# Designs tried in a protein design run: peptides against a protein of PDB entry 9GMZ. Part 63

Target 1, 343 residues: chain A of PDB entry 9GMZ
Amino acid sequence: TGFPLELLTRPATERLAYFENYTVAHPRLKEVYEILMRTIAEPAGASFIFVYGASGVGKTTLRLRVEQKLTELALPKLESDRARVPVVGIEAIAPESRYFNWKEYYTRALITLEEPLIDHKFDYGVRGISRDNFGKINVESKVVAPALRRALENALIHRHPDVFFVDEAQHFGKVASGYKLQDQLDCLKSLANMTGILHCLLGTYELLTFRNLSGQLSRRSVDIHFRRYCADSPEDVQAFKSVLLTFQQHLPLAETPNLVDHWEYFYERTLGCIGTLKDWLKRVLSDALDREATTITLKDLQKRALSVAQCQKMFKEIQEGERQLSETEADVQNLRSALGLGA

## One batch from the design tools (peptide; made by RFdiffusion4, then SolubleMPNN)

Design b1_p12_1_s4 (from b1_p12_1, 4 letters changed)
Fold by OpenDDE base, seed 3:
Structure b1_p12_1_s4 (fold): chain B 343 residues (1-343), chain A 12 residues (1-12)
Amino acid sequence: as target 1 above (343 residues)
Amino acid sequence: SPGLAIEEKLAK
């Protein structure tokens, strides 16, 4: 079934919001979702989950769907335990300086943990952290990063989320030296160990550098590769075409655009990344709604497409990440063969 | 194949 036809009589803002909130089920998202949900339910002593994949593959969509499901599953327990938060998710911000801003990170994490209208006032044990009349956390400028960390540790212990999500986690690594990256990982590891809360880091293939730097994290981490669709796989091409078919049915326009016939062009400009595809279609839909257009044309698509140069850059980054993973898989096979474990 | 919304395929 397509979009609700009633949307055609609604304001452009409501039509755009419908498409923004719409999520296409596709095989890779379902697979990664099932693995992630199982790993959260049974972490088997893991302290970290790494979810890595191309920029725009759909990691944020995955996070949001897992957050929704964990919240739904927790609802019966939340009635009895009003202090519990089922899940917390933040986005890591690219540091403006050569140093990751831990004060900002802890502040955002605390704010996010307390966004649910939790009637139970928790004393964070830190002077200068208060709630306003709207229940929003206020952190005074005088509060230092070590105090914010203690407040976050106490809040995580008290709220006991099933998982702590950090989206765009590659931004921890944008520090100019591998040493500083190790320090960030050790800090996160310490937070996970002190709180007993499972951490899930979602990011680009730059997260693979985190795995290589800490042989200690490898023993306590689960890796999940969120793959793009590949044009050399008939199954992947069919899945990608099916996503295009679904999106064309869910664009709230008077005339259904034919996106599927242009699948090669969509693949060329998204590299098989469904998030990139959705963002592109969102921009094009916004333009169409602003013009009160009845449909989307190829010219409308071309106007909002990523440039060939942008796609070439993104593709090089993807190929490097996929290469590193393939080498690791080959190393595992070589190790198994050397151990007398058949290939 | 009908593009099932994730909600219907993830609820099954």
Scores: peptide ipSAE 0.006, ipTM 0.420, DockQ to the pose 0.025
Fold by OpenDDE base, seed 4:
Structure b1_p12_1_s4 (fold): chain B 343 residues (1-343), chain A 12 residues (1-12)
Amino acid sequence: as target 1 above (343 residues)
Amino acid sequence: SPGLAIEEKLAK
């Protein structure tokens, strides 16, 4: 079934919002979703989950779908335990300075965790943290990072989410020397240990550097690789074409565009990353709606495509990440063989 | 909601 035909008579804003809120259930998203949901339900003593994959593969979409599902599953229990938050998700911000802004991170985490709709308010035990008349948290500028950390630890313990999501988690490492990266990982590990809350870090292949630096995290972490679709796999090409077919059916336009016939061009400019594809189609749809166009043309697609230079840069970053994973898999196999464990 | 249709496809 395509988009609701009634949307063709609705404002451009509603038509765009429909497409923005639409998610394609594709094989890689389904696989990673099932693994992640199972791991959250049964962490088996893990303190961390690492979800890594290419930029634009759809990690934020995965997070939002898991957050939605965990919230839905918790609803019956939330009637009896009004203090509980089922899930909390934050996006890590790239620091403007050479140092990760922990004060900003803790502030944003507190604001996200303690949303106004929570009936049972918590006292953070920290001076300079208050709620406004709308129940929104206000943190005074005088509150220092160690105090905000204690407030977050107490809030996480009190609200007891099933998981704490950190999206774009590679930003913890971007500006730190290798030594400072270890300190940041130790800080996150300490937060997870002190609260007993499972942390899920989502990010690019740069997260592999985090995993490799902390031999102690390896014992308490689960790894989930969110792969892109590869053009050298017939199954992956078919899955990618099926995603294009689904998107063309869900673009709220009078005439259904033929995206599938241009699958190679879509693959060239997305590298098999469905998030990149969705964002591209969203931009093109917005332009088409602004012009009251009946359909999307190849020229409309070309106008909003990533440049060849951007795609080449992204592809090099993907190849390096995929190479590092392949080497790690080979190292595991070599270790097993060396231990006399059959391959 | 468009979200529910996906959960049904992800749950199947």
Scores: peptide ipSAE 0.005, ipTM 0.426, DockQ to the pose 0.021
Fold by OpenDDE base, seed 1:
Parts: C-alpha cells; structure tokens; sequence
Structure b1_p12_1_s4 (fold): chain B 343 residues (1-343), chain A 12 residues (1-12)
C-alpha cells in the first residue's frame, strides 16, 4: 500500500510530514527492534544495553519506535500509576571542553523525565529545582552537578522507566581517555545501579571502546550491533531494493518515481544506511514539493546527494568499526578455543 | 498514522 492519495490535495507541509513520520520496517531494523524490546523486557541482570552502528543506519528511528511501543504497552499501568514514566530518552551532547558536562546531562535528563504532565508534585530533595505552571522543570544555575545527580536518581526511582535511552552516547568517550573514561563509565554504572534503571546507550562504533575498557560493564551489558546493508550480500541488496520500493510508494507525489532502477546510485551515496537514505529522500521531496513537481528525477536526487568525498570518509569510519567488531569476534573465538570450548 | 506502519509490519 502506498501513501494516502488524499495527500496530493493537501499542503506541502502535510505531505512532507507524512514522509517524515513514515518508517520502513526493514529487516535490520526489525531484528534490532526485536532484540532491544526483548532485552528491555528481560534484562537478565544487565544494567546497560549498547546499540552501535554506522551514522545514519537508523538508531534514532529505532529508539523512537521502541519509545512508542513501550509507551503503548505501559498505558494500562499508567492509569493506576500516574507517577510512572514508561521510557525516557535523551541525546548526549558533544562536549565543548575536555570535560563532559555532567551538570547539563543531569539537567536534560531531569527535564525530559519530568516533561510528561505528571500531576504528582515530586520533591527532588534539592533546592533550586522547581516546576513552572506548565509542569516543566526549572533548574537554577546555582544547583551543582552532585545535587542534580541526586535529583535525577530520585526522579528515576520515583518514575521508574523501563529504560533510559542515551542517544549519541559516543560523546561520553570524546573527551575522556584512560582513567577519565573509566570514571565516566563508573559514574554511569553507579547511576544505573543506584536507580535500578536499565540504561541503553546508542551511538557509533566509537561505543566499542566502552565495551573493552570496563570488564565490569561487560558483565552487565548487552551488545546490539545495528548493521548496515552490504552490497556483497545478495540478501542485503534485495532488502535495500525493497526499502527503495517502499519509499517510492510512500513519496506523496502525483507520479511514483522509479527509485529501484537507481539502487546502485542510492547504495553508493548511502553506504547501505537507511537513515541516510530517508534523510536524502526527505530533502529531495521537500525540493519537489516547493516546486510543485509531479515527481522526482535523477537530477533532483543528484542535487541533494552526499558528495563522493563525504561518502568515502563515512565509508572509512564504517570499515574501521566493522573491522574492530570482526577482530573482537575473532578474539572471542580465540578465547573460547583457549578455554577448551569448541569453536 | 504513518508511524504505525512499522508496528503493523513488525507485528506481521
């Protein structure tokens, strides 16, 4: 089934919003979604989930779909427990300094956790934290990071989300090397342990550094690799073509563009990353709607494509991440063999 | 909603 044909008579803003909100259920997204949902439901003593993959693979889409599903599943319980928040998700900010801004992290987490119109006044036990008339949390500048941490711990315990999402979590690693990175990981571990809340860190392959640095985190973490589609796999190519077919059916244009015939070009400029593909098509759709065009052309696609140089850079970053994972898998096999566990 | 399309496809 394609887009609702009624959209052709609607404003460009509604047509664009339809496509923005549309998500293709592709095999890799489905797989990672199922693993993540199962792990959240049955963490088996895990305190952390690491979801890593290429930039633009669709991690944010995954997060949003899981957040939606967890919210839907929680609705019956939320009627009786009005203090509960089913899920909380934040994006980690790239640090401007050599130090991670924990004050900002705790503030954003607290604001996001309290954003639902929760009628229940919660005392955070910290002076300088208040709610406005709209229920939004206001944090006074005088509130220090340790106090914000305690407020967040108390809020997480009280609201008891099924999971705490941190998107772009590689930003924790950018400023910290060696001992400082360990301290940051210990800080996150302590937050998860003190609250009993499962943390899911989503990010690039830079998250793999966290896996190797803390043997204690490794024992309490689940790893989920969100893979791109690979052109050397016939199954992956077919899945990628199927995604293109689905997107072409869901572009709210009078004439359905033939995206599938250009699959190689789409692959070249997305590296098999569906998020990158969606963002590209969104830009092209926006341009087409602004021109009141009936369809999109190859020229329209080319105008909004990533440059070859950008793709080459992104591909090198992907290859390095995939290599590190392959080496880790080999190390696991070597460890198993050394332990007398058959390969 | 267009967002439900995944759930419907994931549930299938």
Amino acid sequence: as target 1 above (343 residues)
Amino acid sequence: SPGLAIEEKLAK
Scores: peptide ipSAE 0.005, ipTM 0.418, DockQ to the pose 0.022
Fold by OpenDDE base, seed 5:
Structure b1_p12_1_s4 (fold): chain B 343 residues (1-343), chain A 12 residues (1-12)
Amino acid sequence: as target 1 above (343 residues)
Amino acid sequence: SPGLAIEEKLAK
C-alpha cells in the first residue's frame, strides 16, 4: 500500500510531514527492536544497554518506536499510578567546550522527565528548581551540577521509568584524557545504580570505547549492534532494494519515481544506512514540493546526495567500528578454542 | 496514522 492519495491535494507541509513520520519496518530495525524490547522487559540484572551502529543507520527511529511501544504498554497501569513515567528519552548534546556539560545534561533530563502536564507534581528538594505558571521546569543559574544530579536521581526513583534512553551517547566520550573518560563512565554507572533505572545508550561505534574501558560495565551491560546493510550479502542487497521500493511508494508525488533502478547509486551514497537514505529522500522531496514537481529525477537525487568525500569519510569510520567488533568476535573464538569449548 | 501501522508490523 502506498501513501494516501488525498495527500496530493494537501499543502506541501502536510505532504512532507507524512514522509517524515513514515517509518519502514526493515529487517535490521525489526531484529534490533525485538532484542531491545526483550532486554527492557527482562534485563536480568543489567544496568546498561549499549546500542551502537553507523551514523544514520536508524538508532533514533529505533528509540522512538520503543518509546511509543513502552508508553502504549504502560497506559493501563498509568491510570492507577499517577506518578509513573513509562519511558524517558533524551539526546546528548555535543559540548561546545572540550568537556561534557553535566549541568546541561541533568537539566534536560529533568525537563524531559517532569513534563508540565503530569498530574503528580514532585518536589525536588532543591532550591532554585521550580515550575513556572505553565508547569514548565525552571532551573536557576545558581543551581550546581551535584544538586541537579540529586534532583534527577530522586525524580527517576519517583517516576520509575522502564528505561532511560540517551541518544548520541558518544558525546559522553568527548574528554581530553582517558582518566576523564573513566570518570564519566563511573558517573553514569553510579546514576544507574543509585536509581535502579535501566539506562540505554544509543550512539556510533565510538560507544565501543565505553565497553572496552570498563570490565565492570561488561558484567552489567547488554550490547546490541545495529548493523547496516552490506553489499556483499545478497540478502542485505535484497532488503535494501525492498526499502527503496517501500520509500518510492510512500513519496507523496503524482508520479511514482523508480528508485529501485538506481539502487547501486543509493547504496554508494548511503553505505546501506536507512536513516541516511530517508534523510536524503526528505531533502529531495522538499525540493520537489517547492517546485510543484510531479516526480523526482536522478538529477534531483544528485543535487542532494552526500559527496563522494563525505561517503569515503563515513565509510572509514564504519570500517573501523566493524573491524573492532570483528576482532572482539575473533578474540572470543580464540578464547573458546583455547578453553577446548570449540567454535 | 502511518506510525501505528508500523508498530503493529514491528510487534509481529
Scores: peptide ipSAE 0.006, ipTM 0.434, DockQ to the pose 0.021

Design b1_p12_2_s1 (from b1_p12_2, 5 letters changed)
Fold by OpenDDE base, seed 5:
Structure b1_p12_2_s1 (fold): chain B 343 residues (1-343), chain A 12 residues (1-12)
Amino acid sequence: as target 1 above (343 residues)
Amino acid sequence: SAMLAAEERLAA
């Protein structure tokens, strides 16, 4: 089914919001969603889930859909346990100084945990953390990272989310010269262990460095690869075309654009990443709505496409990540063979 | 918000 036809009479803002809120249930998203939901429900002693994949593959969409579902599933229990937050999700910020800002991370995490209208004022035992009249957490600038960590630990224990999401988690890898990435991982591991809360780190293939550096994390982690669609796979090409077909049906325009006939161009400029595709179409839709256009054209698409140079850079980063995974898979097979575990 | 109403056909 396409978009609701009544949207054609609605303001451009509502039409754009419809498309922004629309999510295509594409095969890779569904697969990763199912694995992630199952792993959250039954972590089997895991303290971490790593979700890695290309930039723009749809990791944020995945996170938001899981957060929504976990919230919906928790609603009956939240009536009785008003302190509980079913899920918490934050985005790790790229540090300006090239060093990960733990103070900022803990602050954002704490604020996010307390955003729900939870009447229960917890004293986190940290001077300089307060709530405003709206219940929003205020953290004074003088509060140091170790104090914020303790506050976050207490908050996580009291709120007891089923999972703590950290998007763009590759930013934890931004360590000062002479510091080990291991120390950052040990910090996260300690937070997960102290709180008993499952952590899900979503990020680029740079998260593979976390997997390789911590044999201890590997034992307590589940890995989920969120793959892009590959043009060398007929099934992936068909899935990508199906996504284009769905998007063209859900663009709230008077005339349905033919996106599918341009699938190669869409693939060239998205590298099979559905998030990149959606963002591109959103920009094009916004331009079309601003012009009160009845449809979008190839020229409109070209105007908002990523440059070839941008795509080439992104593709190199993807290829390196995919290579590292393939090597790891081969190493696992070699290890199994060497152990006398048949292939 | 309208973002919540995108029906979970992903889970059905």
Scores: peptide ipSAE 0.000, ipTM 0.385, DockQ to the pose 0.019
Fold by OpenDDE base, seed 2:
Structure b1_p12_2_s1 (fold): chain B 343 residues (1-343), chain A 12 residues (1-12)
Amino acid sequence: as target 1 above (343 residues)
Amino acid sequence: SAMLAAEERLAA
């Protein structure tokens, strides 16, 4: 329990890197992790998994832990099948324009899937896609989006990952019209169907718009809600305090700061989102290490806290997402009751 | 605010 004490004699960069790489196994993360791992292992004909929750709840941490575990589980099979990639994960980029950049998406997906260390090389069937002398994928600027899609389809079929992760997937929804959003979903659905690869989209509550637009996607999708901790639940408050206790034990400082006594302030400025909490503590730790401080003070915390105005905005977005989910859950229950299926 | 309450607890 706690950080390795040897870190106190190590450079500030190594101390910071330790905390950055440290993951608290908290109840909500563990629950969503188990559901996601089970769904990837047994998709039951699903083509999509949607993981949605508040910004800063820890979706990227979840993705990285699942990617690590899937890689570990695949190692024995990768010795016999050198063409296989166990998992691929990309981040969707917010378009600078009103239109999602599919060319950039396909390029990033190909580059991520086709790492230089993969021994088994194949032809993508597309002119202007090559590997350099280091095995890195190079995509010429002249290659058009339909050709890049075909190359990605071929690569996904050949590499056969257990899942294709797309983080920040709400960026697919940043289109000026509902019709264009449907076209984006149909494009993703077609890619999943053509490749036979399970897609997992992680994002904010804006992903609920995708769930509502495609009754056909809903039939072939699994929904996972990554909930924040709620202050009105004694169990959630206790879990949040336990996370604070774990973080204070894993801050590589000479004197252990008392974070738990300030749990209400941490909750006020994170809204029960553990990713937001970790990022706050990283900034504060970095400042403390730069000053060669022995501990973290409340003043250090206040300097790097989100403003009340930022928290109020984030809370409104969370409340709207939670409301939409509650309505959808009620609609499902009403539908089940109307069908004579027990609640 | 939770911040003010935290400041009061540290000043005590």
Scores: peptide ipSAE 0.013, ipTM 0.497, DockQ to the pose 0.091
Fold by OpenDDE base, seed 3:
Structure b1_p12_2_s1 (fold): chain B 343 residues (1-343), chain A 12 residues (1-12)
Amino acid sequence: as target 1 above (343 residues)
Amino acid sequence: SAMLAAEERLAA
């Protein structure tokens, strides 16, 4: 099914918003979604879920879909338990300094946790945390990070979300020393243990560094690899072409562009990452709508494409992550062989 | 209104 044809008579802002909110349910997204939903429902003593994959593979889309589904599933229970929040999701910020800003992290987590129009005023037990006249949490500058942590722990216990999402979680790792990264992981582990709330960290292959730093995290974590589509797999190429076909049908333009015929160029400039593809098409659509264009041309695509240099850099980062995972798989096979478990 | 993003299932 294509876009609603009535959008062609709507403002450019509505047409763009339609495409921004549109999601292609591609095979890798569906697979990872099912694994993640199952793991959240039955964590089996896990305190962490790591979802890692290439930048622009679609991790944020995955998070948003899971958040939506968990909210829908919780609605019947929320009628009786108005204090409960089904899910909380934040994006980790790249630290401006050599140190992760825990005060900002706790503040954002508290704000996000309380954004639902929860009629139940919770006393955080911390002076300098209040709600404004609009119900928004205000944190006074005098509130220190340990107090914000206690407030977040109390809020998480009281609201009892099924999962706490941290998107762009590789930003925890941007500390120049493995020691600082360990301290951050220990802090997150402590928060998960104190609250009993499952944490899901979504990020790039840089999250693999987190897995390697703590043998204790490995025992309490579930790993989910969100793979890109690979050009050496006929099935992956077909899935990628199908995504292009779906996107071309959902671009709210008077004339449907032929994206599929350019699949190799799209693959070259996205590396099989559907989020990167969507963001590219969004930029091109915005330009087309601003010009009141009837369609998208190859020249329009070229104007907003990532440079070859950007793609080469991204591809090296992907290859390094995929290599580290393949080495781990080989280590598992070697361990099985050493244990006398047949290959 | 959380406009439910229209999910197109790619036919496998």
Scores: peptide ipSAE 0.007, ipTM 0.412, DockQ to the pose 0.022
Fold by OpenDDE base, seed 1:
Structure b1_p12_2_s1 (fold): chain B 343 residues (1-343), chain A 12 residues (1-12)
Amino acid sequence: as target 1 above (343 residues)
Amino acid sequence: SAMLAAEERLAA
């Protein structure tokens, strides 16, 4: 079934919001969703989950869907435990300096964790942390990073989320030396251990550097690869075409555009990344709605497409990440073979 | 390019 036809009589803002909120349940998203949900439910002593994949593959969509589902599953328990937050999700910020800003990270985490209008006044035991009349946390500038960490630890213990999501987690890796990266990882590990809260780090293939640097994290982490669709796989091509078919049915336009016939062009400019595809279609839809257009044309698509140079750069980054994973898989196989474990 | 091929298909 396509979009609700009544949307054609609605304002452009509602039509755009419909498409923005619409999620295609494509095979890779479903697979990663199921693995992630299972791992959160049964972490088996893991303290970390790493979800890595290309930029624009759909990691944020995955996170939001998992957050929604965990919230829905927690509702019956939240009626009895009003202090509990089922899930917390933040985005890591790219540091302006060569150093990750832990103070900002802890502040954002605290703010996000306490955004639920929870009537329970929690004393963080830290001077300079207060709640406003709207229940939002205010952190005074005088509060130092170690105090914010302790406040976050206490808040995480008290609220006990099933998982703590950190999106764009590759930004933890933006440090001047491998030693500093290890210190950052040890800091995160310590936070997870002190709170008993499972951390899920979502990011680009740069997250693979975290796996290689910490043999201790590797023993307490689950890795999830969110793959793009590959044009060399007939199954992946068919899945990508099916996504295009679904999107064309869910564009709230008077005339259904034929996106599927242009699948190669869509693939060329998205590299098989569904998030990139959705963002592209959202921009094109917005332009079409602003013009009160009945459909989307190829010219409309071209106007909002990523440039060939952007695609080439993104593809190089993807290929390097996929290569590193392939080498790691080969190393595991070689290790297994060397151990006398059959491949 | 897939773009040129798509343009040719729409012009046809």
Scores: peptide ipSAE 0.014, ipTM 0.493, DockQ to the pose 0.089

